# Peptides against a protein of PDB entry 5KEZ: the designs that were tried, part 6

Target 1, 320 residues: chain A of PDB entry 5KEZ
Amino acid sequence: NVAIYNPFRPWWERYQPVSYKLCTRSGNEDEFRNMVTRCNNVGVRIYVDAVINHMCGNAVSAGTSSTCGSYFNPGSRDFPAVPYSGWDFNDGKCKTGSGDIENYNDATQVRDCRLTGLLDLALEKDYVRSKIAEYMNHLIDIGVAGFRLDASKHMWPGDIKAILDKLHNLNSNWFPAGSKPFIYQEVIDLGGEPIKSSDYFGNGRVTEFKYGAKLGTVIRKWNGEKMSYLKNWGEGWGFVPSDRALVFVDNHDNQRGHGAGGASILTFWDARLYKMAVGFMLAHPYGFTRVMSSYRWPRQFQNGNDVNDWVGPPNNNGVI

## One batch from the design tools (peptide; aimed at target 1 W12 Q16 L115 D253)

Design b1_p9_4 (made by RFdiffusion4)
Pose (drawn by RFdiffusion4):
Structure b1_p9_4 (pose): chain A 320 residues (1-320), chain P 9 residues (1-9)
Amino acid sequence: as target 1 above (320 residues)
Amino acid sequence: PVEAYRPSV
């Protein structure tokens, strides 16, 4: 991924890919393979955050400011370490004047245009789908058990299916024959938009962002909500079917207060209420549950938004 | 509209 130095090494630089080499601030390929093997050998699975909607920002300076030193040039669309060229992006397919996503009532541009200027991969091309699949198969054979598909709203459900069609079964040393990767797709669907999370049920589960937003408001006793109203918690509140939901109280993104739910999201900063919300979630049968494990940063709210929400993991001059 | 935080520089 791009090594971003202003601001200094933000957590979100990891969502701007430069190549598919397994080489990050978290470690190299040997350390990754070692982790996956050791965890599988004690029965704990690894799920990978797959960033496949885009490469890096179109305005990022060319050069080798990358986590493995790989060269890249966003202006010329050259990502030779993969390799990707200008033919591999949606510049000619997007219809907005800016080339970016401008209107979320238009389902097409949400898919074909650049998300906040991030270079949008042409996922309809077999070559691009093959390069992505090669990356995910490399991970599957190492032994990962599934994937979180980042920014799934900005990918066509069919393109995702075409990529998944190319995946191997899970490593037969650890998983039964015919096992398939566990897929959960990040789609923020709070209603009122043309894209529905149900559009993605053919591919795997989806993140249910309504879950934590509603639970936070209820536990905080905001907006007239009471815990007694949780008697019909689940699809009774308009959530996706339980067998398609990946649920959580907060995630790495919206724990920073800017996300789906804003200030209502309970986090470790609100430890007393947070424990209660996590407890309710873990006790209730709805959904497959994910628990957040975080790091502290110097929060500094100005106008209800944290100007330090970009700060990366604890580090010494960028080394984690 | 709500998006996960994916800014660029």

Design b1_p9_4_s1 (made by RFdiffusion4, then SolubleMPNN; from b1_p9_4, 4 letters changed)
Fold by OpenDDE base, seed 4:
Structure b1_p9_4_s1 (fold): chain B 320 residues (1-320), chain A 9 residues (1-9)
Amino acid sequence: as target 1 above (320 residues)
Amino acid sequence: AVEFSRPTV
């Protein structure tokens, strides 16, 4: 991915890929392979956060400032390490003046235009699908158990399916023969927008962002909410079917006040309430649970926004 | 409403 130095190595640089090389702040491919092997050998499975909707931001300077030194040029849409070129992006397909998503009530914009300037891949193209599948298959062959598909809301479900249909079975050294990768898709659906979580059920599980948002309200005792109302927690609250849900109290985005959930989202900053929420989530059978492991950073609020929300995990001069 | 955003540089 792009190496950002202003601010210094933010967490979000990870979500600006310039190649599919397994060479990042976390280590090189050999180290990753070693970790996957060691984890699998003790029954711990690895799920990769796969960033396949886009490449890096359109405004990033061209050059070799990347975690593995690969050259890239956002201006010309040149990512030779893949390789991608101008033909592999939705620049001509997006009809907004800016090239970015301008209206989230327009499903076509949400999927065909750039997410906050991130160069949007033309996933309708078999070439692009195949390059992504090759990346994911390499990970599968290493021994990962599945994937979180980042920004799935911004990809057409059919394009995702086309990629998934190209995937190998899981590595038989650790998984039963014929096993398929576990897929969960990041889709933010709190209602009120045209894109629905149900659009993606055919591809795998989806993130249920209503879970953390509503649970936060209840635990905070907002709007007269009571714990007793949780008796029908899950589908009874209008959430997706349990077998399609991946649930969580918070994620890295809404922990920082971004994305879905707003102020209701509980985080480690409110330790007592957070523990209550996480405890309830783990005790309740609804959905597949995900527990957040995060870190403290020096928050600085200006006009209600934390100007240090970019701060990444503890590191040694950028190396995690 | 914008429900998802990430910083870009």
Scores: peptide ipSAE 0.118, ipTM 0.854, DockQ to the pose 0.726
OpenDDE base, seeds 1, 2, 3, 5: peptide ipSAE 0.109, 0.094, 0.109, 0.107; ipTM 0.845, 0.839, 0.851, 0.850

Design b1_p9_4_s2 (made by RFdiffusion4, then SolubleMPNN; from b1_p9_4, 4 letters changed)
Fold by OpenDDE base, seed 4:
Structure b1_p9_4_s2 (fold): chain B 320 residues (1-320), chain A 9 residues (1-9)
Amino acid sequence: as target 1 above (320 residues)
Amino acid sequence: PVENFEPTV
């Protein structure tokens, strides 16, 4: 991915890929392979956050400022380490003046235009699908158990399916023969927008952002909400089917006041309430649970926004 | 056909 130095190595640089090389702040491919092996050997499975909707930001300077030193040129859409070129992006397909998503009520913009300037891959192309599948298959062959698909809302479900149909079975050294990768898709659906979580059920599980938002309201005792109302928690609250749900109290985005859920989202900053919410989530059978492991950072609020929301995990001069 | 691997909790 792009190495960002202003601000200094933010967490979000991880979501600006310039190649599919397993060479990042966290280590090299050999180290990753060793970690996956050691984890699998003790029954701990690895799920990769796969960034496949886009490459890096369109405004990032060309050069070799990347975690593996690969050259890239956002201006010309040149990512030779893949390789991608101008033919592999949706620049001509997006109809907005800026080239970015301008209206989230337009599903076509949401899927064909750039997410906050991130160069949008033409996932309709078999070439692009194959390059992504090759990346994911390499990970599968290493021994990962599945994937979180980042920014799935911004990809056409059929394009995702086409990629998934190219995937290998899981590595039989650790998984039953014929096993397919576990897929959960990040789709923000709190209602009110045309793209629905149900559009993606055919590809795997989806994130249920209503879960953290509603649970936060209840635990905070907002709007007269009571714990007793949780008796029909899950589908009874209008959430997706349990077997399609990946549930969580918070994630890295809404922990920082971004994404979905608003002020109701509970985080480790509200320690007591957060423990209550996480405890309830783990005790309740609805959905597949994900527990957040995060870190403290020096928050600095300006005009209601934390200007240090970019701060990444504890590191040694950028190395995690 | 085998379904997607479902992790045990």
Scores: peptide ipSAE 0.145, ipTM 0.747, DockQ to the pose 0.027
OpenDDE base, seeds 1, 2, 3, 5: peptide ipSAE 0.126, 0.140, 0.140, 0.050; ipTM 0.733, 0.744, 0.738, 0.696

Design b1_p9_4_s3 (made by RFdiffusion4, then SolubleMPNN; from b1_p9_4, 4 letters changed)
Fold by OpenDDE base, seed 4:
Structure b1_p9_4_s3 (fold): chain B 320 residues (1-320), chain A 9 residues (1-9)
Amino acid sequence: as target 1 above (320 residues)
Amino acid sequence: AVEESRPTV
C-alpha cells in the first residue's frame, strides 16, 4: 500500500493498495506465512481484510512511496506491480462530474464511482477479477481461512461472485479437503438506500451495522429503549438472518466517528457501557461475532471532529 | 442515506 507521511503513517494507508504484495508495515511475506502457520497449528484461523474494490487515492503522488517499494502512478492509473493500467478502472464508466460518488441513493454511482477519491477498479473485467483472485488464492494457499471483503457495498455482487468462483479450496494441511474460504462482506445497510445487504447473501455473510447502532442506543438508554426490548434481538429487530450476519459492537471506522452508526456506537472510550455491549453480544446466539481489539490515541476534538483520528496502532517509527 | 466515510489524503 501507499506509505503516507503526512499525517505520519495513518491507519487508513492500509486501505490504499498499490500492489498485492504481502509486504506492509506488519511485515514481509515470509513473516506472514510463518504467522499463519503458527496460528493454524494451534487452531487459530486467519481472515484477511481484502481491499479489492480500489487502489490508492487519485491524489496520491506518483513514485515508490509504498510499503514494498513498488512504483505506482495514480494520475495515469499505472500500477505495474499488478499490473493495472487505465483500462482497468471505471473512470469512463462513472458518470458523475467529480468522478467520485456524489449520491448514495444512486446504486450505480456507489459501485462505479470512486469512494472518496479511491481509484475504482473495473471489476466487470475478467482480467481484474483474475488478478484479485490470484492475490486471494495466494493467501488461501498460504493457509488463511477466509476474507473480509472491504467496501463490498461498492462492488457489484455479481462481480464479487465471479471472483469468489475463482478461489481455491482451503489448504488441506489444516482444513478438511474441499473446504471453502469463509467470506464476510462489508456492506453498510442501515436502511434508506437502494443497496441492500440481501444483495450480497449469495456471496457469504454480511456485516450487520444495525447491530452496533441499535445495541448502542439500548445500552445508552436512548429514546426510552430498555434491555427488555432485546428479548427478540436479531431477526426480530429487522436484522439480516443470523446465518448471514457478522455482528460487532464497533469497527475501526465508526470507532472514529466514520462510517455507519453515528453517536450511538459504543467504543472502549466508554469502557463500562462497551463491556456491557460486548458481553451481551457474546452471550447472545445471533450472528457470527467479531470482537474489536483497538488502542488509545491522543484524541483532539475540533468542531466536533477528532483531528487525530488518523493515528494508527502503536508502532516503531511506522513499523508495527 | 448513510455516507461512507473513508479517510484519504
Scores: peptide ipSAE 0.267, ipTM 0.877, DockQ to the pose 0.643
OpenDDE base, seeds 1, 2, 3, 5: peptide ipSAE 0.224, 0.205, 0.190, 0.211; ipTM 0.870, 0.873, 0.875, 0.873

Design b1_p9_4_s4 (made by RFdiffusion4, then SolubleMPNN; from b1_p9_4, 4 letters changed)
Fold by OpenDDE base, seed 4:
Structure b1_p9_4_s4 (fold): chain B 320 residues (1-320), chain A 9 residues (1-9)
Amino acid sequence: as target 1 above (320 residues)
Amino acid sequence: AVETARPTV
């Protein structure tokens, strides 16, 4: 991914890929292989956050300022380490004046335009699908158990399906023969927008953002909500079917006031309430649970916004 | 509700 130095190595630089090389702030490919092996050997499975909707921001300077030193040029859509070129992006397909998503009530914009300037891959192209599948298959062959598909809302479900259909079975050294990768898709659906979580059920599980939002409201006792109202928690609250749901109290985005959920989202900053919410989530059978592991950073609010929301995890001069 | 995307630079 791109190496951002202003601000200094923010967490979100990881979501701006310039290649599919396993060479980042977290280590190199050999170190990753070692970690996957060690984890698998003790029954801990690895699921990779796969950033496949886009490459880096369109405004990032060309050069070799990347975690693996690969050259890239956003201006010319040149990512030779893949390789991608101008033919592999949705330039011209997006009809907005800016080239970015401007209206989230337009499903076509959401999927064909750039997410906050991130160069949008033309996932309709078999070439692009194959390059992504190759990346994911490499990870599968290393021994990962599955994937979180980042920004799935911004990809056409059929394009995702086409990629998934190219995937190998899981590594038989650790998984039963014929096992398929576990897939969960980041789809923010709190209602009110045309793209629905159900559009993606055919590909795997989806993130249920209503879970954290509603649970936060209940635990905070907002709007007269009571714990007793959780008696029919899950489908009874209008959530997706349990077998399609990945549930969580917070994620890295809404922990920082980004994404979905608003002020209702509970985080470690409210330790007592957060523990209550996480405890409830783990005790309740609805959905596949995900527990957040995060860190404190020096928050500094200006005009209601944390100007330090970019701060990444504890590191040694940028190396995690 | 409109989705808030992650930051980019």
Scores: peptide ipSAE 0.108, ipTM 0.836, DockQ to the pose 0.632
OpenDDE base, seeds 1, 2, 3, 5: peptide ipSAE 0.101, 0.089, 0.104, 0.101; ipTM 0.833, 0.827, 0.842, 0.834

Design b1_p9_5 (made by RFdiffusion4)
Pose (drawn by RFdiffusion4):
Structure b1_p9_5 (pose): chain A 320 residues (1-320), chain P 9 residues (1-9)
Amino acid sequence: as target 1 above (320 residues)
Amino acid sequence: PPADPRGHP
């Protein structure tokens, strides 16, 4: 991923890929393989955050400011370490004047245009699908059990299916024969938009962002909500079917207060209420549960938004 | 400046 130095090494630089080499601030390929093997040998599975909708920002300076020193040039669309060229991006397919996503009532541009200027991969091309599949198969054979598909709303459900069609079964040393990767797709669907999370049920589960937003408001006793109203918690509140939901109180993104739910999202900063919300979630049968594990940063709210929400993991001069 | 992907829908 791009090594971003202004601001200093933000957590979200990891969502701007430069290549598919397994080489990050978290470690190299040997350390990754070692982790996956050790965890599988004690029965704990690894799920990978797959960033496959895009490479890095179109305005990022060319050079080797990358976590493995790989060269890249966003202006010329050259990512030779993969390799990707200008033929591999949606510049000619997007119809907005800016080339970015401008209107979320237009389902097409949400898919084909650049998300906040991130170079949008042409996922309809077999070559691009193959390069992504090669990356995910490398992970599957190492022994990962599934994937979080980042920014799934900005990918066509069919393109995702075409990529998943190319995946190996899970490593037969640890998983039964014919086992398939666990897929959960990150789609923020609070209603009122043309894209529905149900559009993605063919590919795997989806993140249910309504879950934490509603639970936070209820536990905080905001907007007239009471815990007694949780008697019919689940699809009764308009959530996706339980067998398609990945649920959580907060995630790494919206714990910073800017995300789906804003200030209502309970976090470790609100420890007393947060424990209650996590407890309710873990006790209730709805959904497959994910628990957040975080790091502290110097929060500094100005106008309800944290100007330090970009701060990366604890580090000494960028070393985690 | 780099693209800032925070806060998108």

Design b1_p9_5_s1 (made by RFdiffusion4, then SolubleMPNN; from b1_p9_5, 6 letters changed)
Fold by OpenDDE base, seed 2:
Structure b1_p9_5_s1 (fold): chain B 320 residues (1-320), chain A 9 residues (1-9)
Amino acid sequence: as target 1 above (320 residues)
Amino acid sequence: GPSNPGGVR
């Protein structure tokens, strides 16, 4: 991914790829392979957060300032380490003046335009699908168990399906022969917008963002909500079917006030209420559960916004 | 400046 130095190595640089090389602040490919092997050998499975909707930001300077030194040029859409060129992006499909998503009520913009300036890949092209599949298959062959598909809301479900159809079976050194990768898709659907979680059920599980948002409201006792109302928690609250749901109390975005849920989201900053929420989630049988492991950072609020929301995990001069 | 995906909706 791109190496950003202003601010100094923010967490979000990880979501701006310039290649599919396994060479980042977390380590190189050999170190990753070693970690996967060690984890699998003790029954801990690895699921990769796969960023396949886009490459880096349009405004990032061209050059070799990346975690593996690969050259890239956002202005010309040149990513030779893949390789991608101007033919592999949705610039011609997006009809907004800025080239970015401007209206989330327009499903075509949401899927064909750039997410906050991130160069949007043309996933309708078999070439692009194949490059992504090669990346994911390399990870499968290393021994990962599955994937979180980042920004799935911004990809057409059929394009995702086409990529998934190219995937290998899991590595038989650790998984039964014929095993398929576990897939869960990040889709923010709190209602009121055209893109629905149900559009993606055919590809795998989907994140249920209503879960953390509603649970936060109940535990905070907002709007007269009571814990006793959780008796029919799950489908009874209008959530997706249990066998399609990936549930969580918070994620890295909304614990910073970003994305879905807003102020209702409970995080480790409110320790007692957060423990109640996580405890309830683990006790209740609805959905596939995900528990967050995060870190503290020096928050500095200005006009209701944390100006240090960019701060990444604890590190030694940029090295994690 | 660089694009920040933190504003995901």
Scores: peptide ipSAE 0.162, ipTM 0.851, DockQ to the pose 0.880
OpenDDE base, seeds 1, 3, 4, 5: peptide ipSAE 0.154, 0.152, 0.135, 0.160; ipTM 0.842, 0.845, 0.842, 0.846

Design b1_p9_5_s2 (made by RFdiffusion4, then SolubleMPNN; from b1_p9_5, 6 letters changed)
Fold by OpenDDE base, seed 1:
Structure b1_p9_5_s2 (fold): chain B 320 residues (1-320), chain A 9 residues (1-9)
Amino acid sequence: as target 1 above (320 residues)
Amino acid sequence: GPSNPLGVR
């Protein structure tokens, strides 16, 4: 991914890829292989957060300022380490003046335009689908069990399916022959917008962002909410079917007050309430559960916003 | 460049 130095190596630089090389501040490919092997050998499975909707920001300077030293040029859409070129992006398809998503009530903008300046890949092209599938298949062959598909809301479900149809079976050294990768898709659907979680059910599970948002209001006792109202928690609250839901109390975005959920989201900063929420989630039989493991950072609030919400996880393998 | 790309819906 790109190396961002202002602010200094933020967490979100990880979501700005310039190649599909396994070479980041988390480690190199050999270290990753080692981890996957050791984990699989004791029954712990690995699911990769796959960023396949886009490459890096359009305004990032060209050069070799990346975690693996690969050259890239956002201005010319040149990513030779893949390789991608100007033919592989949706610049000509997006019809907004800025090239960015401007109206989230327009499904075509949401899927064909840039998410906050991130160069949007032309996933309709078989070449692009194949390059992504090659990346994911490399991970499958290493021994991962599946994927979180980042920014799935911004990809056409049919394009995702086309990529998934190219994937190998899981590595038979650790999984039964013919096993398919476990897929869950990040789709923010709190209602009121044209893109629905149900659009993606055919590809795998979907994140249910209503879960953490509503649970937070209940446990915080906002708006007269009571724990007893959770009796019909799940489908009874209008959530997606249990067998399509991946549920969580918080994620790295809404933990920082961004994205779906707002101030209702419970986090480790409110330890007692957070433990109540996580405990309830694990006890209640709805959806596939995900537990957050995060870190503390030096929060500094200015005008209600944490100016240090960019701070990345602790790192001891140097500045690469 | 863009920051917090995942926080947008």
Scores: peptide ipSAE 0.091, ipTM 0.825, DockQ to the pose 0.679
OpenDDE base, seeds 2, 3, 4, 5: peptide ipSAE 0.085, 0.072, 0.047, 0.082; ipTM 0.829, 0.825, 0.816, 0.823

Design b1_p9_5_s3 (made by RFdiffusion4, then SolubleMPNN; from b1_p9_5, 5 letters changed)
Fold by OpenDDE base, seed 2:
Structure b1_p9_5_s3 (fold): chain B 320 residues (1-320), chain A 9 residues (1-9)
Amino acid sequence: as target 1 above (320 residues)
Amino acid sequence: GPSNPGGVP
């Protein structure tokens, strides 16, 4: 991915890929392979956050300022380490003046235009699908158990399916022969927008963002909500079917006041309420549960916004 | 609404 130095190595640089090489602030490919092996040997499975909707931001300077040193040029859509060129992006498909998503009530913009300036890959092309599948298959062959598909809301479900159909079975050194990768898709659906979580059920599980948002209001006792109302928690609250849901109290976005859920989202900053919410989630039999492991950073609020929301995990001069 | 993968203000 791109190496950003202003601000100094923010968390979000990880979501701006310039290649599919496995060398980042977390380590190189050999170190990753070693980690996967050690984890699998003690029954801990690895699921990779796969960034396949886009490459880096269109405004990032061209050059070799990347975690693997690979050259890239956002202006010309040149990513030779893949390789991608101008033919592999949706620039001509997006019809907005800026090239970015401008209206989230327009499903075509949401899927064909750039998410906050991130260069949008043309996932309709078999070439692009194959490059992504090659990346994911390399990870499968290393021994990962599955994937979180980042920004799935911004990809057509059929394009995702086409990529998934190219995937290998899991590594038989640790998984039963014929095992398929576990897939869960990040789709923000709180209602009111045209893109729905149900559009993605055919590909695997989906993130249920209503879960954390609604649980937060109940635990905080907002709007007269009571814990006793959680008796029919799950499908009874209008959530997706349990066998399609991945549930969580918070994620890295809404810890920073971003994404879905707003101020209702509970985080470790409110320790007591957060423990109550996480405890309830683990006790109640709805969905596949995900527990957050995060870190503290020096928050600095200006006009209601944390100006240090960019701060990444604890590191030693940029090395994690 | 959007997530914030790109860190764009």
Scores: peptide ipSAE 0.053, ipTM 0.833, DockQ to the pose 0.197
OpenDDE base, seeds 1, 3, 4, 5: peptide ipSAE 0.045, 0.044, 0.050, 0.044; ipTM 0.813, 0.818, 0.824, 0.809

Design b1_p9_6 (made by RFdiffusion4)
Pose (drawn by RFdiffusion4):
Structure b1_p9_6 (pose): chain A 320 residues (1-320), chain P 9 residues (1-9)
Amino acid sequence: as target 1 above (320 residues)
Amino acid sequence: GTATRPVYR
């Protein structure tokens, strides 16, 4: 991923890929393989956050400011370490004047245009789908059990299916024969938009962002909500079917207060109420549960938004 | 150059 130095090494630089080499601030390929093997050998699975909708920002300076020193040039669309060229991006397919996503009532541009200027991969091309699949198959053979598909709302459900069609079964040393990767797709669907999370049920589960937003408001006793109203918690509140939901109280993104749910999202900062919300979630049968494990940062709210929400993991001059 | 955080909604 791009090594971003202003601001200093933000957590979200990891969502701007430069190549598919397994080489990050978290470690190299040897350390990654070692982790996956050791965890599988004690029965704990690894799920990978797959950033496949885009490469890095179109305005990022060319050079080798990358986590493995790989060269890249966003202006010329050259990512030779993959390799990707200008033919591999949606510049000619997007119809907005800016080339970015401008209107979320238009389902087409949400898919074909740049998300906040991030170079949008042409996922309809077999070559691009093959390069992504090669990356995910490398991970599957190492032994990962599934994937979080980042920014799934900005990918066509069919393109995702075409990529998944190319995946190996899970490593037969640890998983039964014919096992398939666990897929959960990050789609923020709070209603009122043309894209529905149900559009993605063919590919795997989806993140249910309504879950934590509603639970936070209820536990905080905001907006007239009471815990007694949780008697019919689940699809009774308009959530996706339980067998398609990946649920959580907060995630790495919206724990910073800017996300789906804003200030209602309970986090470790609100430890007493947070424990209660996690407890309710873990006790209730709805969904497959994910628990957040975080790091502290110097929060500094100005106008209800944290100006330090970009701060990366604890580090000494960028080394985690 | 500049970089922008992905916005999710």

Design b1_p9_6_s1 (made by RFdiffusion4, then SolubleMPNN; from b1_p9_6, 3 letters changed)
Fold by OpenDDE base, seed 1:
Structure b1_p9_6_s1 (fold): chain B 320 residues (1-320), chain A 9 residues (1-9)
Amino acid sequence: as target 1 above (320 residues)
Amino acid sequence: GSATRPEYF
């Protein structure tokens, strides 16, 4: 991915790829392979956060300022380490003046325009689908069990399906023959927008962002809500079917007040209430559960916003 | 409002 130095190596640089090389501040490919093997050998499975909707920001300077030293040029859409060129992006499809998503009530913009400046890949092209599938199949061959598909809301479900159809079965050294990768898709659907979680059910599970948002309001006792109201928690609260739901109390975005959920989201900063929420989630049979593993950072609020919400995870592998 | 994501650059 791109190396961002202002602010200094933020968490979100990880979501700005310039290649599909397994070479980041988290480690190199050999280290990753070693970790996957050791984990599989003790029954711990690995699911990769796959960033396949886009490459890096359109305004990032060209050069070799990346975690694996690969050259890239956002201005000319040149990513030779893949390789991608100007033919592989949706610049010509997006009809907004800025080239970014401007109206989330326009599904075509949401899928064909840039997510906050991130160069949008033309997933309609078989070439692009194949390059992504090659990346994911390499991970499958290493021994991963599945994927979180980042920014699935911004990809056409049919394009995702086309990529998934190219995927190999899981590595038979650790998984039963014929096993398929576990897929869950990040789709932010709190209602009121044209893109629905149900659009993606055919590809795998979907993140249910209503879960953490509503649970937070209940446990916080906002608006007179009581935990006894959780009697019909799940589908009874308008959530997606249990067998399609990936549920969580918080994620890296809404932990920082970003994305879906707002101030209702419970985090480790509110330790007592957070433990209650996580405990309830693990005890209740609705959905596939995900537990957050996060870190402390020096929060500094100015005008209601944490100016240090960019701070990345602790790192002792050096600045690469 | 829209269910947007934060700016990544």
Scores: peptide ipSAE 0.043, ipTM 0.785, DockQ to the pose 0.115
OpenDDE base, seeds 2, 3, 4, 5: peptide ipSAE 0.041, 0.044, 0.042, 0.043; ipTM 0.799, 0.808, 0.804, 0.802; seeds 3, 5 fail the geometry check

